Peptides against a protein of PDB entry 3OGK. Designs and how they scored, part 17

Target 1, 307 residues: chain A of PDB entry 3OGK
Amino acid sequence: ATPDRLSRRFPNLRSLKLKGKPRAAMFNLIPENWGGYVTPWVTEISNNLRQLKSVHFRRMIVSDLDLDRLAKARADDLETLKLDKCSGFTTDGLLSIVTHCRKIKTLLMEESSFSEKDGKWLHELAQHNTSLEVLNFYMTEFAKISPKDLETIARNCRSLVSVKVGDFEILELVGFFKAAANLEEFCGGSLNEDIGMPEKYMNLVFPRKLCRLGLSYMGPNEMPILFPFAAQIRKLDLLYALLETEDHCTLIQKCPNLEVLETRNVIGDRGLEVLAQYCKQLKRLRIERGADEQGMEDEEGLVSQRG

## One batch from the design tools (peptide; aimed at target 1 N28 E288 A291)

Design b1_p12_5_s2 (made by RFdiffusion4, then SolubleMPNN; from b1_p12_5, 6 letters changed)
Fold by OpenDDE base, seed 1:
Structure b1_p12_5_s2 (fold): chain B 307 residues (1-307), chain A 12 residues (1-12)
Amino acid sequence: as target 1 above (307 residues)
Amino acid sequence: SYRDRLRAIRES
């Protein structure tokens, strides 16, 4: 499809999702005519798609200029922007989005690659937005943003229900969790083991409605922090947890209402058996296999065809 | 990097 054809056929389009090429074709590795760049689409949005409130770019090349044009064209009408595994922009582009789109509800840049210039975009968002429901920069590397801005967002955005972050030390998010009273989903952060202080995170207080969770680097020492509310957990992302098969079994047994599990092959056949036994409401299961994993039947930490 | 560390986990 072409942008102009889209606008002619659907002048009142509310939501647009564009998928680019596979990751190998990102970072300007494909010609523009192969549909990897959002520029033609942003132009069309700006000129002709005046009802558009949701934009989702997946694996696209997005420049700061593209973001700036989009931001100014849609302004407060833009409710959702998802830069899903995109590349080509900097935090200046993000700043433009949050500056001009003051009523944005969903902002996602999960797994996007960008140049970080400063943390102004998050600060601007914190200072002016009260509409945010979903903020997701999971699997990104921001070093210049402030946890305090995240806390401010939580305080000001009453409808904030899902937040996925990068490499924030979890203890720096105490204020955020306190403020995010309606938060249902949290992913990311960083749990840093301290052998000298095994209870480092034990006093962490999570939002009372939290039921979808994925803590990065969560090991068996940190896992108990979930136990008080494990029964209300409906989704677990354990892809980046440091849990062995036994740990999986322990946690799964405590999550009888689990509906979605994402984990690695380390769950093993044993973990899958436990999952089947205790999680009767499971709807989705994602198991990723590591690159160096070799399958053996009945081997702990490996998922076989028996699982 | 943070992302590299996470990838390492997935690839382990």
Scores: peptide ipSAE 0.500, ipTM 0.941, DockQ to the pose 0.289
OpenDDE base, seeds 2, 3, 4, 5: peptide ipSAE 0.493, 0.480, 0.497, 0.491; ipTM 0.941, 0.939, 0.942, 0.940

Design b1_p12_5_s3 (made by RFdiffusion4, then SolubleMPNN; from b1_p12_5, 5 letters changed)
Fold by OpenDDE base, seed 1:
Structure b1_p12_5_s3 (fold): chain B 307 residues (1-307), chain A 12 residues (1-12)
Amino acid sequence: as target 1 above (307 residues)
Amino acid sequence: SYREKLEEIRRS
């Protein structure tokens, strides 16, 4: 499909999702004619799709100019922007979005590659947005944003239910968690092992409604922080946890209401057995296998065909 | 980087 065809056929389009071609390497290593650039679509949105409130770009090249045009064209009518595994923009583009789209509810840039100039975009979002429901910059590299702004967002956005972040030290998010009273989902962060202070995270207070969780670098020493509310956990992302097979078993046994599990092959057949035994409400299971683990079966930490 | 470290875990 082409942008012009789309707008002619559906001038009242509310939601648009565009997928670029899968890329094994850099997103910019694609010919222009492969449909990888959002520019023609943004132009069409700006000119002809006046009711569009949700935009999802996946694996596409997005420039700051594209974002600026989109932001100004849709302004407060834009409710959702997902830059899903996109590239080509900087934080200036994000700043434009949050500056002009004050009523945005969902902002996602998960796994996107960008140039970080400053943390102004998050600050601007914190200063003016009260509508945000979903904020997701999971698997991104932000070094210049402030956890204080995240806290402010939590305080001001009472409908904030899902937040996925990058490498924030979890202890820096104490204020955020306190403010995010309605938060149901949290992913990311950084748990940093401290041999001299193994209990440094034990006093973390999570939002009362938290039920979808994925803490990066969570090891067996940190895992117990989940135990007080493990029974209410419905989704676990353990893909980036540092749990061994037995750790998986321990945690899974404590999550009888688990519906979604994402983890690595380290769960093993043993973990899958435990999962089947204790998690009767499981709906989705994702297991990532490492390259070095392929071909191995019937071993702890390895998922076989028996699992 | 953070992402690289996470991907390293994923591949392990």
Scores: peptide ipSAE 0.585, ipTM 0.954, DockQ to the pose 0.292
OpenDDE base, seeds 2, 3, 4, 5: peptide ipSAE 0.345, 0.551, 0.562, 0.566; ipTM 0.914, 0.948, 0.949, 0.950

Design b1_p12_5_s4 (made by RFdiffusion4, then SolubleMPNN; from b1_p12_5, 5 letters changed)
Fold by OpenDDE base, seed 4:
Structure b1_p12_5_s4 (fold): chain B 307 residues (1-307), chain A 12 residues (1-12)
Amino acid sequence: as target 1 above (307 residues)
Amino acid sequence: SYREKLEKIRRS
């Protein structure tokens, strides 16, 4: 498909999702002729797709100029922008998006690779947006953004329901959690071990509606912070948790309403058995395997083909 | 890096 053909056939298109080719090489080593640049599509959007409000680029090369053009072309009509595993842009491009698209509802940069210039984009978003519903920069590295801006976003965006972040220290997000009264989903953050303060995270207060959760580096010592609301958890992302098989069993038993579980092979056949026993509403299960892992029956910490 | 740490966990 070509951009020009798309606009001719669908002049009233409201949502566009483009997927680039899967790549084994680093994002910056992609040949120019692989078809992964968004530039021609952004040009077409700017000129001919006047009703487009949702854009999803997956595994595409996106430049700051592309983002700037898109931002100016769609302005407050742009409701959703997802840069899913994209590369080629900097935070200047993000700044342009949030500056011109003041009514954006969904902004995603999950697993994208970019150059971080400053934290202005998040600050601008915090200062001017009141429409945001979903913010997702999961599995990204921002060193120059402020947790205070995230808190401001939570305070100003009453419809904010899903937030996925990078390596924020969870304790720095206390204000955010207090402000995000309608938050249903949170992923990311960083739980850091402190030998001198074992109860460091025990007094964390999560939003009352929180039911989809994935905390990075959550170990068995931190896991109990979920127990007060475990019964309302519907989705768990344990991919980046530090839980062993027995820990999985403990947590799963406390989540009878679990519908979606994402975890690693460490859950084991025992964990899967417990899951089947206690989570009767489970709809989706994702098990990530480590490198060269082979299924072994009745082996703790490993999921066999039986499971 | 943060992402590298996450990927390390994912592969473990």
Scores: peptide ipSAE 0.566, ipTM 0.952, DockQ to the pose 0.263
OpenDDE base, seeds 1, 2, 3, 5: peptide ipSAE 0.562, 0.562, 0.550, 0.556; ipTM 0.951, 0.952, 0.950, 0.950

Design b1_p12_6 (made by RFdiffusion4)
Pose (drawn by RFdiffusion4):
Structure b1_p12_6 (pose): chain A 307 residues (1-307), chain P 12 residues (1-12)
Amino acid sequence: as target 1 above (307 residues)
Amino acid sequence: SVREKRFEKLFS
C-alpha cells in the first residue's frame, strides 16, 4: 500500500514497522538495488504521522537524507529507532538522529550495512543521552567508535538494560561492565586469548543481573567466566563461539534455567542429549549450520535422529 | 553480507 493509504486509515499511529526486501535477501539471493526504499514513508511520517514515537525498518534501503528528515521531523518524540538489516546510510545519518532525538530509549542497527566515516555518533550519545534503555549494533563492523564512549553511556543511562556490540576487546569493556549496573543482556565483544596471559580474563566483573548473553569468539579457556552465575542464564548465544562439542555439553549442563539457546551444529547429538535433561524449561532452540567445508568442525558436530 | 563475512572470519 501507499504511505498515503496508511496515514489516512491510521492517522495516530505511535509505532510503525515496515519490511522491504523478501526474506531471501538475507541469503544473498536478492539484488541489492531491488527496492525497499524507506524514503516515501519518512516523508509521510513528516507530514501526517505526527504521533509516531517508534519506527522499525526491516530489510529496507535507508539513506542519510531519509534519516536526517526523520530526525528533524520527529526529534525528541522518537523513543525508538530500529534499522534492522537495512542498508544505504552512513555515520552521518546516525549522528543526525542521536543529536536531534535527545530522548531515544532504544536504538538498533543489527546486521545493517552502512559506511563508517567516524565515531561521533557514539560520542554524541555519551555526552548528552540519559534515556537509553537498549542499544544494539550486534552484527556490525565499527572500527572508529571508542569503548570509552560506551562506558560513559553506561554511567549516564540508569535504565540501560540491553547492549549488543561489535568486535570490542572484552577487556576494554571492564569499565563498561562495572557501570552497567542494570544490564540484563550483553552480546558481542571479542574474546582474544594470547598464550602470554593464561588468565587474561578470569577477572571479569559481569553485571549482577546479566542473564541473557553471548560472548563472541569465546573459547574453552574463557568459557568458565560464566560458571559463577550460569544458574541465572536464561538465554545463550553461542552462535559466534569458538568452542567444541565437548565444551558445549559442559556449559549447557550448568544452565538449568536456560530458555533460549542459539548455536551452530557443533552442539552435536551429544550436546542435544545434555540439553535434553538439564534444561527442561527450554522454549526456543536454533541450530545454525557451521563451517561445512573441512569436516563438520569435529567428529561429533553433526546433529541427527539421535539428537 | 556482514553476516556471511562474520562467519567467514569465525571459520578462518

Design b1_p12_6_s1 (made by RFdiffusion4, then SolubleMPNN; from b1_p12_6, 6 letters changed)
Fold by OpenDDE base, seed 5:
Structure b1_p12_6_s1 (fold): chain B 307 residues (1-307), chain A 12 residues (1-12)
Amino acid sequence: as target 1 above (307 residues)
Amino acid sequence: SIRERRRARLDS
């Protein structure tokens, strides 16, 4: 499909999702002929798709100029922007989006690669947005953004239900969790084991409605922080957790309402048996091969064809 | 990639 054909066929289009070519080509090396650049699409959106409120770019090259044009063209009519595994922009482009699209409800840049200039985009979002429902910059490398701005967003955006972040120290997000009263989903952060303070996370208070969770680098010592609301958990992302087979079994037994589980093969056949026994509402199971597979001499840590 | 870096941290 070409941009010009799209507007002719669907002048009243509300939602657009564009997919670039898979990662086999390094993001920055996608030729124009691959349809990897969003520029022609942004031009078409700006000129002809006046009802478009949702834009999803997946594995595409997006420049700051593209984002600026999109932001100014759609302004407060833009409700959703997803930069899914995109590249080519800086935080200046993000700043333009949040400056001009003050009623944006969903902002995603999960697994996108970009140049970070400053944290102004998140600050601007915090200062002016009250509409945000979904914020997702999971698997990104922001170093200049402030957890205080995230807290401000939580206080100001009462409909905020899903937040996925990079490697914020979880303790820096205490204020955020307290403010995010309606939060249902959280993914990311960073739990860092401290031998000198093993209980440093035990006082962490999560939002009351939290039911979809993925804490990065959670080990067996931190896992008990989930126990008070484990029965409420419907989705659990353990892909980047530091849990062994037995730890999986322990946690799974406490999550009878689990619907979605994402983890590594460390769950093993035993973990799968426990899952089948205790999680009767399970709808989706994702098991990835982890690097830990090479180090697991324990046969129980491997998912066999029987499991 | 970010995924590779995170996986490396799991192995450390």
Scores: peptide ipSAE 0.422, ipTM 0.924, DockQ to the pose 0.558
OpenDDE base, seeds 1, 2, 3, 4: peptide ipSAE 0.418, 0.410, 0.410, 0.418; ipTM 0.925, 0.923, 0.923, 0.924

Design b1_p12_6_s2 (made by RFdiffusion4, then SolubleMPNN; from b1_p12_6, 5 letters changed)
Fold by OpenDDE base, seed 5:
Structure b1_p12_6_s2 (fold): chain B 307 residues (1-307), chain A 12 residues (1-12)
Amino acid sequence: as target 1 above (307 residues)
Amino acid sequence: SIREKRRERLDA
């Protein structure tokens, strides 16, 4: 579809999702003829799609100018912006969005590539937004944003239910977790093993409603922090956990209400057997090939075709 | 990619 055809056919469009080129071109400059640039779509949104509340760009090239135009055109009518695996913008573009779209409920930039100038966008969001429900910058590289701003967002946004972040040290998010009283989903952070302080994470207090979780770099020593609420867990992301087969078995047995599991081949056939035995409500299973396959001479860490 | 970087950290 072309932008001009879209407005003619759907003048009252409320939600738009555009998909760019496949993964191979995801962060590379692609020719405009490939439909990779959002610019013509942003122009159409600005001029003709006055009821549009939700915009999802996937694998698109998005400039700061595009974001600025979108922000000014939709202002407080924009409820959802998803920059899913996009590239071409900086944090200035994000700043424009949060400055002009003060009632945004969903802001996603998961796995997007951008130039980070400063942390002002998150600060501005923290200072002015009270509507945020979903914040997702998982698999991004922000180094200039403040955990304090995330805490402020949690305090001010009472409907905040899902937050996915980059590699924040989990201990820096203690204030955030305390403030995020209605949080149901958390993904990301960083658990860093400390041989000198093995129990440094044991005092972490998670939000009471937390049921969808993916902690990055969680090892067997940190895994027990989940045990107090493991029966409440419905979704578990172990893709970036440092758990072996036996650790998977231990954790899975404690999660009888698990509906979604994402993990690596390290779960093994044994882990799958345990999963089948204890997780009767499982709806989705994703197993990725880990780099560990090259080093695992041991059959125990491989999911066979029989499983 | 960011995924590759994270995988490298898992192997480290």
Scores: peptide ipSAE 0.453, ipTM 0.927, DockQ to the pose 0.626
OpenDDE base, seeds 1, 2, 3, 4: peptide ipSAE 0.444, 0.440, 0.439, 0.443; ipTM 0.927, 0.925, 0.925, 0.926

Design b1_p12_6_s3 (made by RFdiffusion4, then SolubleMPNN; from b1_p12_6, 4 letters changed)
Fold by OpenDDE base, seed 2:
Structure b1_p12_6_s3 (fold): chain B 307 residues (1-307), chain A 12 residues (1-12)
Amino acid sequence: as target 1 above (307 residues)
Amino acid sequence: SVREKRLERLDA
């Protein structure tokens, strides 16, 4: 479709989702630069799509200029921006978005590639936004943002229900978790094993409504922090957990209300049996191949097709 | 990619 055709047909469009690359790009079959440019679409949005509240760009090239134009054109009418696996922008573009779109409810940059200039965008968001419901920069690398700004966001945004972040040390997010009283979903962070202090995470307090969780690099020593609320867990992302088959079994047994599980093949047939036994409400199971397939001699760590 | 880096860490 062309931008001009879209606006002519749907002048009252409220939500737009654009995909720039086919799924085949996930297999490195298509060069990274094959992404479509959002520029012509942003132009059309600015001129003709005056009711647009939600924009989702997937696998597209997005420049700072594009973001600035979009931000100024939609301003406080923009409720959702998703830059899903996009590239070409910097944190200046993000700053423009949060500066001009002060009523934004959903901001996503998951798996996007960008140049980080500073942490001002998150600070600006923290200082001025009270509407945020979903913040997602999972699978990104931000080194210049402050956990304190995330805490401020949690304090000010009472409707904040889902937050996915990069590799923040989980202990730096204690204030965030305390402030995020309505948080239902959290993904990311970093749990870092400390041989000298194995219990360093045991006092971590999660939001009371937390039911969708994906802690990065969680090992068996950290896993017990979930046990107090494991029965309320509905979604668990273990893709980046450091759990073996037995650890999976232990955790799964404690999650009888689990509806969605995402993990690696390390769960094994044993883990799948335990899952079937204890998780009767399971709706979705995603098993990805881990690079660990080559190293795990343990037959239990492999998912076999039971024929 | 971030994904690749994370996977590498899991394999370490």
Scores: peptide ipSAE 0.470, ipTM 0.927, DockQ to the pose 0.652
OpenDDE base, seeds 1, 3, 4, 5: peptide ipSAE 0.466, 0.039, 0.467, 0.464; ipTM 0.927, 0.747, 0.927, 0.926

Design b1_p12_6_s4 (made by RFdiffusion4, then SolubleMPNN; from b1_p12_6, 7 letters changed)
Fold by OpenDDE base, seed 4:
Structure b1_p12_6_s4 (fold): chain B 307 residues (1-307), chain A 12 residues (1-12)
Amino acid sequence: as target 1 above (307 residues)
Amino acid sequence: SIREERLKRLDA
């Protein structure tokens, strides 16, 4: 489909999702004629799609100019922007979005590749937004944003229910968790082992409604921090946890209401047996391959055809 | 991808 045809047929369109070509879009390797650039679509949105509230670009090339045009065209009418596995923009583009779209509810740039100039975009969001419900920059590398701005967002956005972040030290997010009273989902952060302070995470307090969780680099020493609320966990992302098969079994048996599990092959057939035994509400299971497949036994650390 | 690189690091 072409942008012009879309607007002519659906002038009152509220939601648009565009998918670009796989992989090549993430590295800015898409030719102009490949349809991987959002530019013509942004032009059409700006001119003709005056009721558009939600935009989702997946695996597309997005420039700062595209974001700036979109931001100015939709302004406070834009409720959702998802830059899903996109590339080609910088934090200046994000700054434009949050500056002009002050009532945005969902902002996602998960797995997007970008040039980071500064942390101003998150600061601006923190200073002016009170509408945010979903913030997701999971699987991104921001080094210049402040955990304090995230805390401010949590304090000001009372409808904030889902936050996925990069590799913030989890202890820097204590204030965020305290402020995020309605948070139901959290993914990301970084748990860093400290031999000199093995209990440094034991007093971490999570939002009381938290039920969807994925902590990066969580090992067996940190895992007990989940035990007080394990029974309320409905979704668990262990893809980036440092848990062995036995650790999986220990945690899973404490999560009887688990509906979604994402993990690596390390769960093993034994872990799957435990999962079947204790998690009767399970609806979705995702298992990613681990690097150690060739050296692991079928029953531990490897999911076989039996599992 | 960042996801793939992270997984690679975890399994190393």
Scores: peptide ipSAE 0.350, ipTM 0.898, DockQ to the pose 0.556
OpenDDE base, seeds 1, 2, 3, 5: peptide ipSAE 0.337, 0.332, 0.340, 0.318; ipTM 0.895, 0.892, 0.894, 0.888; seed 5 fails the geometry check

Design b1_p12_7 (made by RFdiffusion4)
Pose (drawn by RFdiffusion4):
Structure b1_p12_7 (pose): chain A 307 residues (1-307), chain P 12 residues (1-12)
Amino acid sequence: as target 1 above (307 residues)
Amino acid sequence: SSLREEREKRRE
């Protein structure tokens, strides 16, 4: 339908969610220029959806121009913006929205593709934003943003509950973790072990409410930092973990309250057996395919009728 | 990084 039709039928929308490209686009089957331009919708928002406080774009083309318009038109009213698997914008667009939308509660860019010219957008949040509840750039290449800015955000945003990040060294986020007192969910970061520091981590202060998490590149040697509070973990994202079938069993075994698990097929039939009696409350399970070229990551990394 | 690259290869 046309944007005109939407605003005529529902002039007082508070929340809007638009999907563009077919689901196939998540698997590199849809041309990049196929469509899903968000621009007519943002123009319609400017003129006729004057009550909108939340926008979620999914698999759509979003330009800097269209985010500059959205930020100016909705300003302090924009409580939530989700750029979900979108493309076509840059850090100029992010900066525009974080400077004009001073009260953003939830900002999300998971799996989006954009051009990164600088890191001022994150710094701008750190300097002026107090209201942030959820910040999410989970599956994203950011090389110019400072972990100091993220820590500062945690110090200023009492209601920060959920943050998902890129390839920040976990050690650089120690300050962030101490400051994020109310943090319930953390995903991302980078666990980089060097033989030089056998106990490079073991001294992580995780927020005492963290119960939904996934540490990227987590190996068997760093896995134990989760054991002190594994009884509390309700959601685990081992999708980007570097741990073998045996290690999965050991960790899954310690999470009796786990309700959501996402992992690669390395979990193996053996891991599913473990999951079968320790985690009776499990509600959602997703086993994504792993490295399927040179053996199934190990000789147990195949799930079957047994599992 | 290798996991991501492998994931992109599977999608292709």

Design b1_p12_7_s1 (made by RFdiffusion4, then SolubleMPNN; from b1_p12_7, 7 letters changed)
Fold by OpenDDE base, seed 1:
Structure b1_p12_7_s1 (fold): chain B 307 residues (1-307), chain A 12 residues (1-12)
Amino acid sequence: as target 1 above (307 residues)
Amino acid sequence: SELRKAEERLRK
């Protein structure tokens, strides 16, 4: 499909999702395939797709100029922008988006690769947005953004229900969790084990409606912080947790309403058996192979044909 | 990168 054909056929298009080439293919032999760059699409959006409110770019090259053009063209009409596994932009592009699109509801840059210049984009978002429902920069490496801006966003955006972040120290997000009264989903953060202070996270208070969760680097010592509300958990992302097979079993037994589980093969056949026994509402299971599980002699730490 | 960090922690 070409941009011009799309606009001619669907002049009233509200939502656009574009998928580029797989990332592995993008870096090696990119002939200037127009399909990999969003530029021609952004041009078409700017000129002809005046009702477009949702844009999703997946595995595409996006420049700051592209983002700036998109932002100015759609302004407050843009409700959703997803830069899903994209590359080529900097935080200046993000700043343009949040500056011009004051009513954006969903902003995603999960697994995108970008150059970080500053944290102004998040600050600008915090200062002006009251519409945000979903903020997702999961699996990104922001070092210059402030957890205080995230707290401000939570305070000002009453409809904020899903937030996924990078490696914020969880204790720095206490204010955020307190402010995010309607938050249902949280992923990311960083739990840092301290042998000298094993209880450092035990006083962490989560939003009352939280039911979808993925805490990065959560180990067995931190896992008990979930127990008070484990019965209301519907989705767990354990891909970046530091849980062994037995830890999985312990947690799963406490989550009878679990609908979605994402984890590594460390769950093992034993964990899958426990999952089947206790989680009768399970709808989706994703198991990935972890490099840490290579060469483990423990029979319980691998998923076999039995699981 | 987060997965790699998790894996590194598990190896220790």
Scores: peptide ipSAE 0.014, ipTM 0.570, DockQ to the pose 0.167
OpenDDE base, seeds 2, 3, 4, 5: peptide ipSAE 0.016, 0.017, 0.006, 0.007; ipTM 0.623, 0.624, 0.446, 0.505; seeds 2, 3, 4 fail the geometry check

Design b1_p12_7_s2 (made by RFdiffusion4, then SolubleMPNN; from b1_p12_7, 6 letters changed)
Fold by OpenDDE base, seed 4:
Structure b1_p12_7_s2 (fold): chain B 307 residues (1-307), chain A 12 residues (1-12)
Amino acid sequence: as target 1 above (307 residues)
Amino acid sequence: SALREARRRLAE
C-alpha cells in the first residue's frame, strides 16, 4: 500500500498501523525507496488524514522531523502514538510530540532506539498533560529523565492505568506509586541488590488496583513484596526477573488468578506443573530462552517437550 | 547480570 492510495480510499481513517522490516535490518543501510521510513506517511497524514487520532509505527525509521510534522499536524487530536521498535529519532522528537499533542492518551516507545539529548520530553509531559492513560518506554535506555516527572504525571493524569519504564531504581518510584491511584499495570524499574540492606524493598507500597506486573531484576529476596497482593495478580512478566525454578513455583502458587505469564525457560517442567495445578484461569503462557540459561545453576530450569 | 545485559542489547 502507498500513502496516497490509503488516504483516497479512507479519508476518514481514525487509526493507522504500519509495519516495517525486522529489527535486524534497521541497523543496516536502508535505501531511500525501501518504504521503511515514515516520512511519506506523515506527509499524507498531515495533508489528508485529518481525523486520524491513533498512529502505530512498528519497526519503522522515524526522524525528529517526522515527529515534529506529525505533532503539529494532529496536535490535540492525536490520542495515541506508538513508536514500537522504531529508530532514527532523538528525544527532541519526543519533546515535539508531547509539546503539541497535549491530549495524548497513549505514548509508547517500547524497544525503540534513539539518541537521548535530555529529559525535557518527560518534563513537558508532566507539566501539561492530564489525559495520559498509557505510558510505555519499556526496554529503553533513558538516563536523563526524572522519576519526579513520572510522579507528577501520575498525580495529574487520573486515568493513568498502565506504565512501563526502563531502569528506574524502584525506590525512586515510591512517590509515583503513591500518586498513581488507578494504576493497573506496571513493568520495568530496577531492583538492585544491597548486601548491607537486604530488605530495603520490603516496605514498598504498590497501587491498590495493580494486577499486571513485571519488575525487572526481581530476585527471590525481593519476590515477597508481591505476596500481599499476589492473589490479585492477573499478568506477570518474569522475563527479566532473576528467579529460578523453585522461585517460580513459590510465586505461582500464590497467584491463583493468574491469566498471563511471560517467563524464561528457567521455569522448567516443574514450574509448568505447578502452574497447571494452581493457576486455573491461565489464558496465555509465553516462554522464551534467556541469555542466562546456559549459566543457570538450577538443573531443572529447562522446559522440555514433556512440560 | 546476564539478563541486564540482554535487556540493554534489546533496547539499543
Scores: peptide ipSAE 0.027, ipTM 0.702, DockQ to the pose 0.262
OpenDDE base, seeds 1, 2, 3, 5: peptide ipSAE 0.030, 0.026, 0.026, 0.030; ipTM 0.733, 0.697, 0.701, 0.728; seeds 1, 5 fail the geometry check

